# Peptides against a protein of PDB entry 6O8C: the designs that were tried, part 198

Target 1, 262 residues: chain A of PDB entry 6O8C
Amino acid sequence: VGLRYEKISLPKIHPRYDLDGDASMAKAVTGVVCYACRTASTLLLYQELMRKGVRWLVELVKDDYNETVHKKTEVVITLDFCIRNIEKTVKVYEKLMKVNLEAAELGEISDIHTKLLRLSSSQGTIESSLQDISSRLSPGGLLADTWAHQEGTHPRDRNVEKLQVLLNCITEIYYQFKKDKAERRLAYNEEQIHKFDKQKLYYHATKAMSHFSEECVRKYEAFKDKSEEWMRKMLHLRKQLLSLTNQCFDIEEEVSKYQDYT

## One batch from the design tools (peptide; made by RFdiffusion4, then SolubleMPNN)

Design b2_p27_8_s1 (from b2_p27_8, 13 letters changed)
Fold by OpenDDE base, seed 2:
Structure b2_p27_8_s1 (fold): chain B 262 residues (1-262), chain A 27 residues (1-27)
Amino acid sequence: as target 1 above (262 residues)
Amino acid sequence: SKLEKELEELAEEAEEKLKEELEEKKE
């Protein structure tokens, strides 16, 4: 999942003075750098949207965690209450056995007690799992979202604006080269200016492309890779939380079957 | 080369000037 962009390259710039060729080259360069500007803007927007999505997902998972903790707490209370009641019942039956009560009923209640204790032991595992999840979601944890603020490009970098400045310079030279082409022949001074502008064009173009590649594309790709990895881990975490919640519901349902004995 | 350095300096100056012009238009 990510924005697809085409890799762009600058046209070959010939060192020879050629008014027609130079105008055509300048036009092509203008197009390439224009594409870079638009692409940089799009990549920036994507990253900003992803950062919002990351924040949203973090809050969602925190809510899921809190709900799971709440459910677990309810089950623990219910289970403990049931265990205490069964223990009281066992004590009563033990006293009655001294007075000729059938051993079969005591055996059944004792078995229920054993089952409840097993269910109670599973709560410790659930608690440990929740603690692990909490630690991962905590600041500095493995699932912290600090990377979203560090990786990639940001509006404060002003990459689009920097590229736009270079594009403007290139565009001006292109328009001049178009005029030069229309003149068919330049005087010596104008020819020298043209040659100088061609060098400027090359400089601006190379600077733009380097900036685009190194500061926009490369950082975007790093951000994208990190985001994909992080999202996979977060989704897995949500599944774990759901599993824990379901385990709590299963325990609650099983305990409800024994309420008639309490 | 010396010429490349001079061109680089001129390009930087031109960029700064253009940046200033763009900022003035936004105000």
Scores: peptide ipSAE 0.018, ipTM 0.432, DockQ to the pose 0.042
Fold by OpenDDE base, seed 1:
Structure b2_p27_8_s1 (fold): chain B 262 residues (1-262), chain A 27 residues (1-27)
Amino acid sequence: as target 1 above (262 residues)
Amino acid sequence: SKLEKELEELAEEAEEKLKEELEEKKE
């Protein structure tokens, strides 16, 4: 998962003065840095979109959590109600036994009571699990999305703009080298300027590539890796929530079997 | 080399100028 980009490298810059070679080299450099600019822009866009997606997913999972909590609460209320009713019934039958009246159903009711109490105890485990999930989703928790705002590249970094500046400088030199090539031979002063510009081109290109690699690509990759890890964890958490919800439904179904006795 | 340092300085100056021009055009 992530954007694919091609590995780019600068062409070899030969120190020898060669108008044809220098023009060709400059053209190639321009192309490479142009690609870097476009790639940087694309990588930035991807990250911005991912940040939006992350925020959306967080809200979705929070909603799922709230629904699960609501369901759990509903089940607890129902279960408690059933337990209270069964306890009342047990007391009635116990009184009947004290007066030597045969209460054949007392054993069955007592068994139901025991089962309900077991179900009630399981609610504690569900509650604990929900609390754990809540803690993980909370600010500062293990699944906090703060990384999305910190990692990667941002529009405010102006990386694309910085690269564009360098590209403009490089392009200007390239156009000059194209003209120089057309002249076939340069006067001494023009030759010296050409040589100087070639060095400038080298520095601009190197700076551009360094910036691209270190400030764009590397940060993007870090963002991507973190996003993938976080996404896996979030999906797992969502599955856990679903599991807890299902457990609540199972308990509710079990309780419903005993409603005839309440 | 001394020449490389001078070239690097010139490159930095050129970059700053272009950056300023680009920022002005975006406003």
Scores: peptide ipSAE 0.017, ipTM 0.435, DockQ to the pose 0.040
Fold by OpenDDE base, seed 3:
Structure b2_p27_8_s1 (fold): chain B 262 residues (1-262), chain A 27 residues (1-27)
Amino acid sequence: as target 1 above (262 residues)
Amino acid sequence: SKLEKELEELAEEAEEKLKEELEEKKE
């Protein structure tokens, strides 16, 4: 579940000089940019936490892979040993048949041999699947986590700090406008300063909102989409590994039934 | 953005006018 944030927009700025209106407008702008700062910080934190989660999941899946490989190796050794023993037995019975001994048991042993060879063939498929999984998990593979370091926003970008600087400038102007409102009427020079500050406020606010939208929100959304896709693929991979492990257990169980003939 | 540049230009013009007015009053 991604972080929900509200779309924020700047209030309309009227060009007319109005001390009451300008103070109210400045207050509203301060509120909007303050919300942007807080939201940017929250989005950054979320991404950093997700990056940690991604690294953790990669290690977990690697462990699952290693366990599956280990189990597969054990089964291969056991299966090969069983096949060799059955082949020796088959050779002995073939020699007995040459001496006119009814070898009804030879048919059963030969059938077991055939079944074991089929199981051995399935091991090749498992090996191929494991190799595919390994390639996908390897550096540069399709499931590499390099995207997590590239996509989204990072603390080094200093987006929150940049927004905070702009917020500070806006807040200062707001406090001045509050004072101006309290004076009810300004002298000509003070009026000109007020008008100039109003333009500065608009400039800072626009810059803040542009930065928030383009550098914070947009990059966050890209990161979120990529992370969801990647996590889905990783979970599917884990299921595949589990399936391969279960296949190895099934083969081991089947081989154990034939060990009595060896 | 174009808007940011326009706003910056307007701010600079306003600042220059204010400086001129302040200098005229000191005299």
Scores: peptide ipSAE 0.018, ipTM 0.498, DockQ to the pose 0.029
Fold by OpenDDE base, seed 5:
Structure b2_p27_8_s1 (fold): chain B 262 residues (1-262), chain A 27 residues (1-27)
Amino acid sequence: as target 1 above (262 residues)
Amino acid sequence: SKLEKELEELAEEAEEKLKEELEEKKE
């Protein structure tokens, strides 16, 4: 899961003054930093898309939760109604037994009552689970999406723009080195400028690569890791909600079997 | 942009340091 990018490194910069070599080196550096810019942009885009996905998933899970709560509530009402009716029936049969009327069905009704009470007790567990889920989804909960706003890189950081500025500086030097190469020999002053520009190029390149690694790649990886972990937890949560929903349906089905006695 | 200014300042500082280093090597 996540975007794959190639690990990039700057070419070795030879300290020797060589117009041909320096032009070639500058070209290579330009290429590497250009790749860094493009990669940074791609990584940023990925994160922004993932943030949208996270928000979407949160809303989806909240909807699932609400549906489950609704179903649970429905089942509780139905179950309570059934229990009350069975209890009334039990009382009637108990009275009949006191007057020596054969109540062969009393045992069966009592068993049903016991089963219903067991089902009712299971609702407590479902409620507890739903409360736990609610707490996890709540602001400040373990599944809050606050991390998505904190982790990674953001457009406001202007990392791509920063890299682009450095790339522009590097590119300018590269073009100068291309011109210098065409001259074959430089005057002393021009040679000194060339040497100076070579150092500038190295500085800009190093800065670009450092920024790319520390501010773009590292933060992206942190975001990626956190997103994967969070996603796994959310998927598990959804599975849990589904399980709870199914339990509610199972209870409802079981209760429906006893409707003839109510 | 603020960023361009900061980068320009950093570049200027780097240029000054590099000039100093180059001058030291000429001595």
Scores: peptide ipSAE 0.020, ipTM 0.457, DockQ to the pose 0.031

Design b2_p27_8_s2 (from b2_p27_8, 15 letters changed)
Fold by OpenDDE base, seed 3:
Structure b2_p27_8_s2 (fold): chain B 262 residues (1-262), chain A 27 residues (1-27)
Amino acid sequence: as target 1 above (262 residues)
Amino acid sequence: SELEKELEKLAEEEEKKLEEEKKKKEE
């Protein structure tokens, strides 16, 4: 989920000299560019917070992974121990069978042995899945977080500061145009200055809005899209880890049922 | 209209800030 912002455009700038119109236009431009500055700042902050969140989530998932691996290892040890014990029991019963004793029980123990071996075979699949997850989380993997540092906008880009400089220039012109409007009529030299300032205003405004759109908004949207995609994949991975953990518990529980025979 | 009002307020705030800065520099 990303921040919502409103798409704003610059007002139309008329070439005709009009003190009232120019003051109104300058005011509108000031407002628009000011909004862009604030929006850019907010978008930057959001991205920085998201980057922190991404790092946090990576560490969390790594911890989950390690716990799952640990559990899997414990189950393997327990299972192997149980298998060895059952095999010893089978050998004992086979000896007894040769003496015509306890023949009926040998079949049951053999069936248990077969079941345990099946459980052991499933461990290979779990291990393979864990290895896959590990590879995805590793540097260069599909779930690497390097994109978070590459995509989007960063404080080092100084986009907000650049926009603020332009806003200051625009605000100065607006302030002057407000004064010009109050004078109702300007001397020839002052009129020429007004016309030049109007051109400067247009230049600064256009530059600001272009920078905002291309360097702030566009990059933010790319970051947002990438983050959402990555987040979905990470959540899915966590579900996979949980599934593997549950499988380990299921195996452990089943093995415990056979401990009476060991 | 709501956006327009917000933009107007923003412009006024910036103007006020500039005015205050100019006053400080003149002191």
Scores: peptide ipSAE 0.461, ipTM 0.920, DockQ to the pose 0.874
Fold by OpenDDE base, seed 5:
Structure b2_p27_8_s2 (fold): chain B 262 residues (1-262), chain A 27 residues (1-27)
Amino acid sequence: as target 1 above (262 residues)
Amino acid sequence: SELEKELEKLAEEEEKKLEEEKKKKEE
């Protein structure tokens, strides 16, 4: 998921002095660089919105994690209590068995105890999984969001502003070239200025497009790639948390079946 | 192309902005 933009290039600049051609060329350059400015702004906005989304998702996942941990803790307490009660019952029946009483009941209670111990073991696995998730979400973890404020372009880079400055210079030259065209013929000094301005136009345009490509587009693409990868991993992690939560509920439900024996 | 038309419009908009700025400075 990302913004689509069209690749643009500067028009060919002809070396020949031609007032009509130069005005047309300058207009085209102005358009291209203007498009670059607007595109850069759009790309920046997208990244800023994505950063907000990333922060939001991190908080959401943290909340999910905390809820899962809470549920797990609740189940552990309940399970441990049930195990303790069953163990007490087992001890009582073992004493009774010494006098050859209630052997069948002891077997049933013992089976329940075994089942509860298995459930307790599964809780250990859940705990391990939660610890893994916690480590992944922690600072420096694999799912840390540090990349979001490091990668891509930022308002502080002032890329749009830098491009705008160059665009302004280009537009000034275009405006002058339009006037020059209207004059149909320039005096020698004015012709020399026109030629010089044409060179300036070229340099400004080249600088703008280089900056756009290298500092805006390239960094945006890198940010986009990282964001997509990170997002997929985060969504998967949320699914894992949900799975763990469901496992806790399943254990709780199973334990509730044995509460009548305690 | 549609892109070319857009680029032309953008150039015209920038020219208009500059003209307006110059008029303001002359006042």
Scores: peptide ipSAE 0.464, ipTM 0.921, DockQ to the pose 0.844
Fold by OpenDDE base, seed 2:
Structure b2_p27_8_s2 (fold): chain B 262 residues (1-262), chain A 27 residues (1-27)
Amino acid sequence: as target 1 above (262 residues)
Amino acid sequence: SELEKELEKLAEEEEKKLEEEKKKKEE
């Protein structure tokens, strides 16, 4: 998901002195650079909004993590309690078996005990997975959001303002070229000024478009790429957390089946 | 093209802004 913008190039600037052509060219340049300014502003806004979204998602995932940890802890407590109760029961039945009583029941309870111990071992795997997730979410982890502050363009760069200054210079020249066109013919001195202004126009336009491409577009694309990659990883992590939660519920359900023996 | 029309419109808008600013300075 990203903003689509069209790649625009500056019109060709002909070296020949032509009042009509120069006015038309200046108009086109003004339009292109104006588009660049607006696009740069839009790209900046998008990135700022995305940064807010990233921060929001981080907090959401942290909440999901904490909830999963809580559920896991609850299940561990329940499971441990059940194991302890079954162990007590096993001891009682072992004593009874010495007098040849309840042998079949002892076998069943022992099997349950074995199953519960296996479930307990699976909790270790869940714990390990949660620790891995925690490490990934921690500062310096693979899912840290530090990139969001480093990559892309920022208001402090003042890219839009810099482009706007250049646009203003270009627009002034365009305005003058319209006047020149209306005069139809310029005196020699005014003609020379016109030629110099045309060179200035070219300089400002080139500078603007270079700045736009290198400082605005390029950095935006880098930000976009990183954001997409990071987002995919975060979504995957959320799925992992959900899976772990479901595993906890499954264990809880299995434990509940054996509560009749405790 | 639609893009060309947009660019033309943008140029005209900027020109208009400049004209308005100049009028304000003359007053």
Scores: peptide ipSAE 0.462, ipTM 0.921, DockQ to the pose 0.847
Fold by OpenDDE base, seed 4:
Structure b2_p27_8_s2 (fold): chain B 262 residues (1-262), chain A 27 residues (1-27)
Amino acid sequence: as target 1 above (262 residues)
Amino acid sequence: SELEKELEKLAEEEEKKLEEEKKKKEE
């Protein structure tokens, strides 16, 4: 999961004054830094989209939780009602048994009662699991999405803009170097300017790539790693909720078998 | 490589953009 980007590097910059070589080098640098800018933008966009997805998923899971809780509550009510009715029946049959009446039926009802009590016990486990899930989903819980706001790059960082400024400077130099190349030979003053611009180019390029690597790529990777980890946990939690829901349905189904005795 | 071609294309695009901007300023 995540965007794949190609590893890019600046071309080798030769110190020797060479109009043809310098133009070619400048072109390559422009391309690399441009790629970095676009990549940074794409990475930022991806992260922003992921943040939206994270928020969405949190709400979805909360809804799932609430539904599960509701179902659990329903089952508890039904089960408790059934148990109470069976208990009343048991008492009646016990009285009848004193006169040796309905002994066989009493045995059956007692067995049902025992089964229902076992089912009721399982509800306690479900409740505990739901409480755990609630805790994990709560603010500050293990599944909090605070990381999504902390990790990675953000529009407020203005990384793309910063890179773009550097790219603009680089492109200007490249453009000039192309012109210089066309002149074939420069006057002394222009040659000196060219040399200085070459140094500036190197400086801007290095700064751009450093910024890209350290402030864009690295942070993106961190965000990606956190997102993957968090996502796995959230998906697991959803599976747990589903399991709990299914358990509730199973219990409800089992209880329904005994409704004739209630 | 494909990447190199892409980089070259990007450089050319940026150059073109700059050229267009300069033309606009001269007008």
Scores: peptide ipSAE 0.463, ipTM 0.921, DockQ to the pose 0.836

Design b2_p27_8_s3 (from b2_p27_8, 15 letters changed)
Fold by OpenDDE base, seed 2:
Structure b2_p27_8_s3 (fold): chain B 262 residues (1-262), chain A 27 residues (1-27)
Amino acid sequence: as target 1 above (262 residues)
Amino acid sequence: SELEKELEKLAEEEEKKLEEEKKKELE
């Protein structure tokens, strides 16, 4: 998961004064930095969309959690009710046993009671699991989404705008170098200006590439890695919730088998 | 060459000024 982009590098900038070569070099630099601008914009957009997705998923999982808790509560109530009814029945049959009646039935009901108590005990483990999940989803928990606001690049960083400024400077020099090339020969003063602009081009280009690499790409990769890790954990959590839900249904089904005695 | 060194120094100084100006424009 993630956006693929091509690794880019600046062309070698030769120190030699060459109007044709310098124009060609400037063109290439312009292209590279232009690509960096577009890529930075795309990476930013991706991250913003992912942040929205993260928020959405958190809410979805919270809903799943609440539903599971509700189901668990329902099962607990049903199970407790069934246990109480069986206990009443046991007492009645115990009285009958004193007069040597219904001995076989008493044994069966007692066994059912024991099974129900075991089922009730299993609810404790479900509760513990739900509490663990709740703690993980809570603020400051292991599955908190605070990282999504911290990691990566943000619109407020204005990385694209900064790169665009550098691109504009580079483009301006490129256009001048095209004109210089068309002149075929420059006067001494104009030649010195050309050389000076070439140095400016170098600094702008280097700065752009460094900014792109360190402030855009690197931070994006960090965001991507963190998002993937978090996503795996969230998916696992959803599976756990599903498992707990299924356990509740299984218990409910088992309890239904004993309804004839309630 | 000495000229190249001088040009590099001048370019660095101009770049610094440009950065400051562009920063102001983006604020």
Scores: peptide ipSAE 0.019, ipTM 0.478, DockQ to the pose 0.033
Fold by OpenDDE base, seed 4:
Structure b2_p27_8_s3 (fold): chain B 262 residues (1-262), chain A 27 residues (1-27)
Amino acid sequence: as target 1 above (262 residues)
Amino acid sequence: SELEKELEKLAEEEEKKLEEEKKKELE
């Protein structure tokens, strides 16, 4: 789950002035920071897509909830109607029995009545479960998606742009070092500039890597962890809803067996 | 970060040194 990225580190920067070595080092640094930029962009994109997915899933689960509530309501109405009809029938048979008329069906009807009442009792549990789910899905509930807006990196953080600026600076120095290498030997002033640029390169590279690690990778990992946890909870909730729906269908099916008496 | 601040200071110091050296060479 989540994006895999390669662990990157800066190459060793030797303090010794070496035009060939410095050019090679600068190239490597450029590559590393370039990778960081691309990775940061990819991680950001992933998170944005996940946020969309989270919102979508929330709506989906809400729809599932509403459907379950609707089904439950339907079953309750049907069941109550059946119970009332059976009760009327029971009363009629009881009256017949009081006048010493044979009521052979009374026992069967009474049994059906008892079964229906048991089914009705189960509806209370379903209702309680639905209320719990509703509370969890409500604003501020345990399954709120507020974390998706808080955790991770966001476009407004401008992490990619910040890294790109650093990369541009590094790349510029790298190109200069390529030129310096081609000269084979630099005048004193140019040598000093080269040395200074090497320090700048190090500074920019270190800043880039620090930013990448602390502001991109770390936050991404936090987002990933939260998303996984939240997803597990949502999946569990969906399973609960499905279970409740199935229970409603089971009740409906059972009630249908007694339609001839209602 | 503190490290970034230190590095920035070092860079500024080096830049100043380079400018001073250039000035000396021009004299």
Scores: peptide ipSAE 0.018, ipTM 0.482, DockQ to the pose 0.029
Fold by OpenDDE base, seed 3:
Structure b2_p27_8_s3 (fold): chain B 262 residues (1-262), chain A 27 residues (1-27)
Amino acid sequence: as target 1 above (262 residues)
Amino acid sequence: SELEKELEKLAEEEEKKLEEEKKKELE
């Protein structure tokens, strides 16, 4: 889930000297750049929160992995023990068979032995899957969270502060233009200052909007896209871990059925 | 539009902040 923001644009700036028009234009520019500052701050906060979430999820998945590995190890030990006991039983019944005793029972025990060996072979596949998951979670793996530190915007970039400085300059000019409008007519020198300030306003506004678009919005969108992709992969991995855990439980349950013969 | 009204409000708020700051500096 990403933050929604409205697309903003600067008003048209007319080159003609017009005190009323210039005041209105300056007001509009002030509003737009102010909105950009607020939006940039919100986008930054969102990304910082998401980074915390990413770190939290990584730790959660690692815990799930460790639990799965533990369960797998437990099942392997139990299964191996059961196999050894069944093999001993098979040897005993083979000796009895030589005396024409317990022929039917020997067949049953032999079948159980075969089934247990099949279960043991499946453990190799589970182990391989766990190793794959471990490699994906490891540093440099496909699910590494290094992107979260690289993508997007960061407090150290000082984007909000830079935009705020430009906003302050713009607001000062707007304030002056409002005064100029109230005067209705300006002396020659004051008119020239007004014209220069209008050029400065344009410069600050374009710089602010370019910075907002290129350094805030664009990078945020990249971060958002990457985070969504990564999150989907992590959730899928958790499902895989759950599946492996369930397989271990299934094997354990089946082995328990044969413990009566050991 | 709603956005235009919001932008207008933001501009007015910024102007007010500046006025208050200037007043404080003169005191």
Scores: peptide ipSAE 0.467, ipTM 0.921, DockQ to the pose 0.850
Fold by OpenDDE base, seed 5:
Structure b2_p27_8_s3 (fold): chain B 262 residues (1-262), chain A 27 residues (1-27)
Amino acid sequence: as target 1 above (262 residues)
Amino acid sequence: SELEKELEKLAEEEEKKLEEEKKKELE
């Protein structure tokens, strides 16, 4: 679940020269852009934390995978050993049958052999599943974490810093407009400067909001969507690994029942 | 709205920061 933030918009800028109105407008713009800066910072922090979480989860799943592979290998060795022993026993009993000995025991051993072979075949399926999982986790695989490095915003983008620069410019103009308001009336030259500053304020504000929306919010949302999708898939993969591990344990338990016959 | 109040507070905080900076520059 991603962070919730409120949608913000710039106040309307009136073209009319009004010292009181312009000061109020500048204050509102300052507030909005300041909120954007803080929001951008929060969104960045969230993404950085998520990246750490992604890396952590990848390592966890890799560990689970390795444990599953190890268990599978152990079971294969045990199963193969058991099969070999049963096969030897079958051969001995087959020779004895030629001398008219009881067929009932041979039948039982043969049934065990058949069961073991079925278990062995299931190991092939487990192996195939593990290979699939390995492929998915491998670089370039469907569950690779490369997206976490590519999607979203990063500290190196300096988005917060860029917004802060614009905020500083806006705040300076707001400060001046507050002074202008206090003067009640400006000389002609000062009035012209005020008008130019109002235009600059508009440009800075628009640039800030555009940058915030396009470079911060949009990229964050893309990252969020990708992270949610990836996380769901990874958790599912982990469950699959656990299932495979349990299957290995089940096979091992089944094989242990037949060790008395070897 | 609550958002508007927050925005106003943010603007005031930024103004105070700038005022402090300007004061330091004059000293």
Scores: peptide ipSAE 0.466, ipTM 0.921, DockQ to the pose 0.815

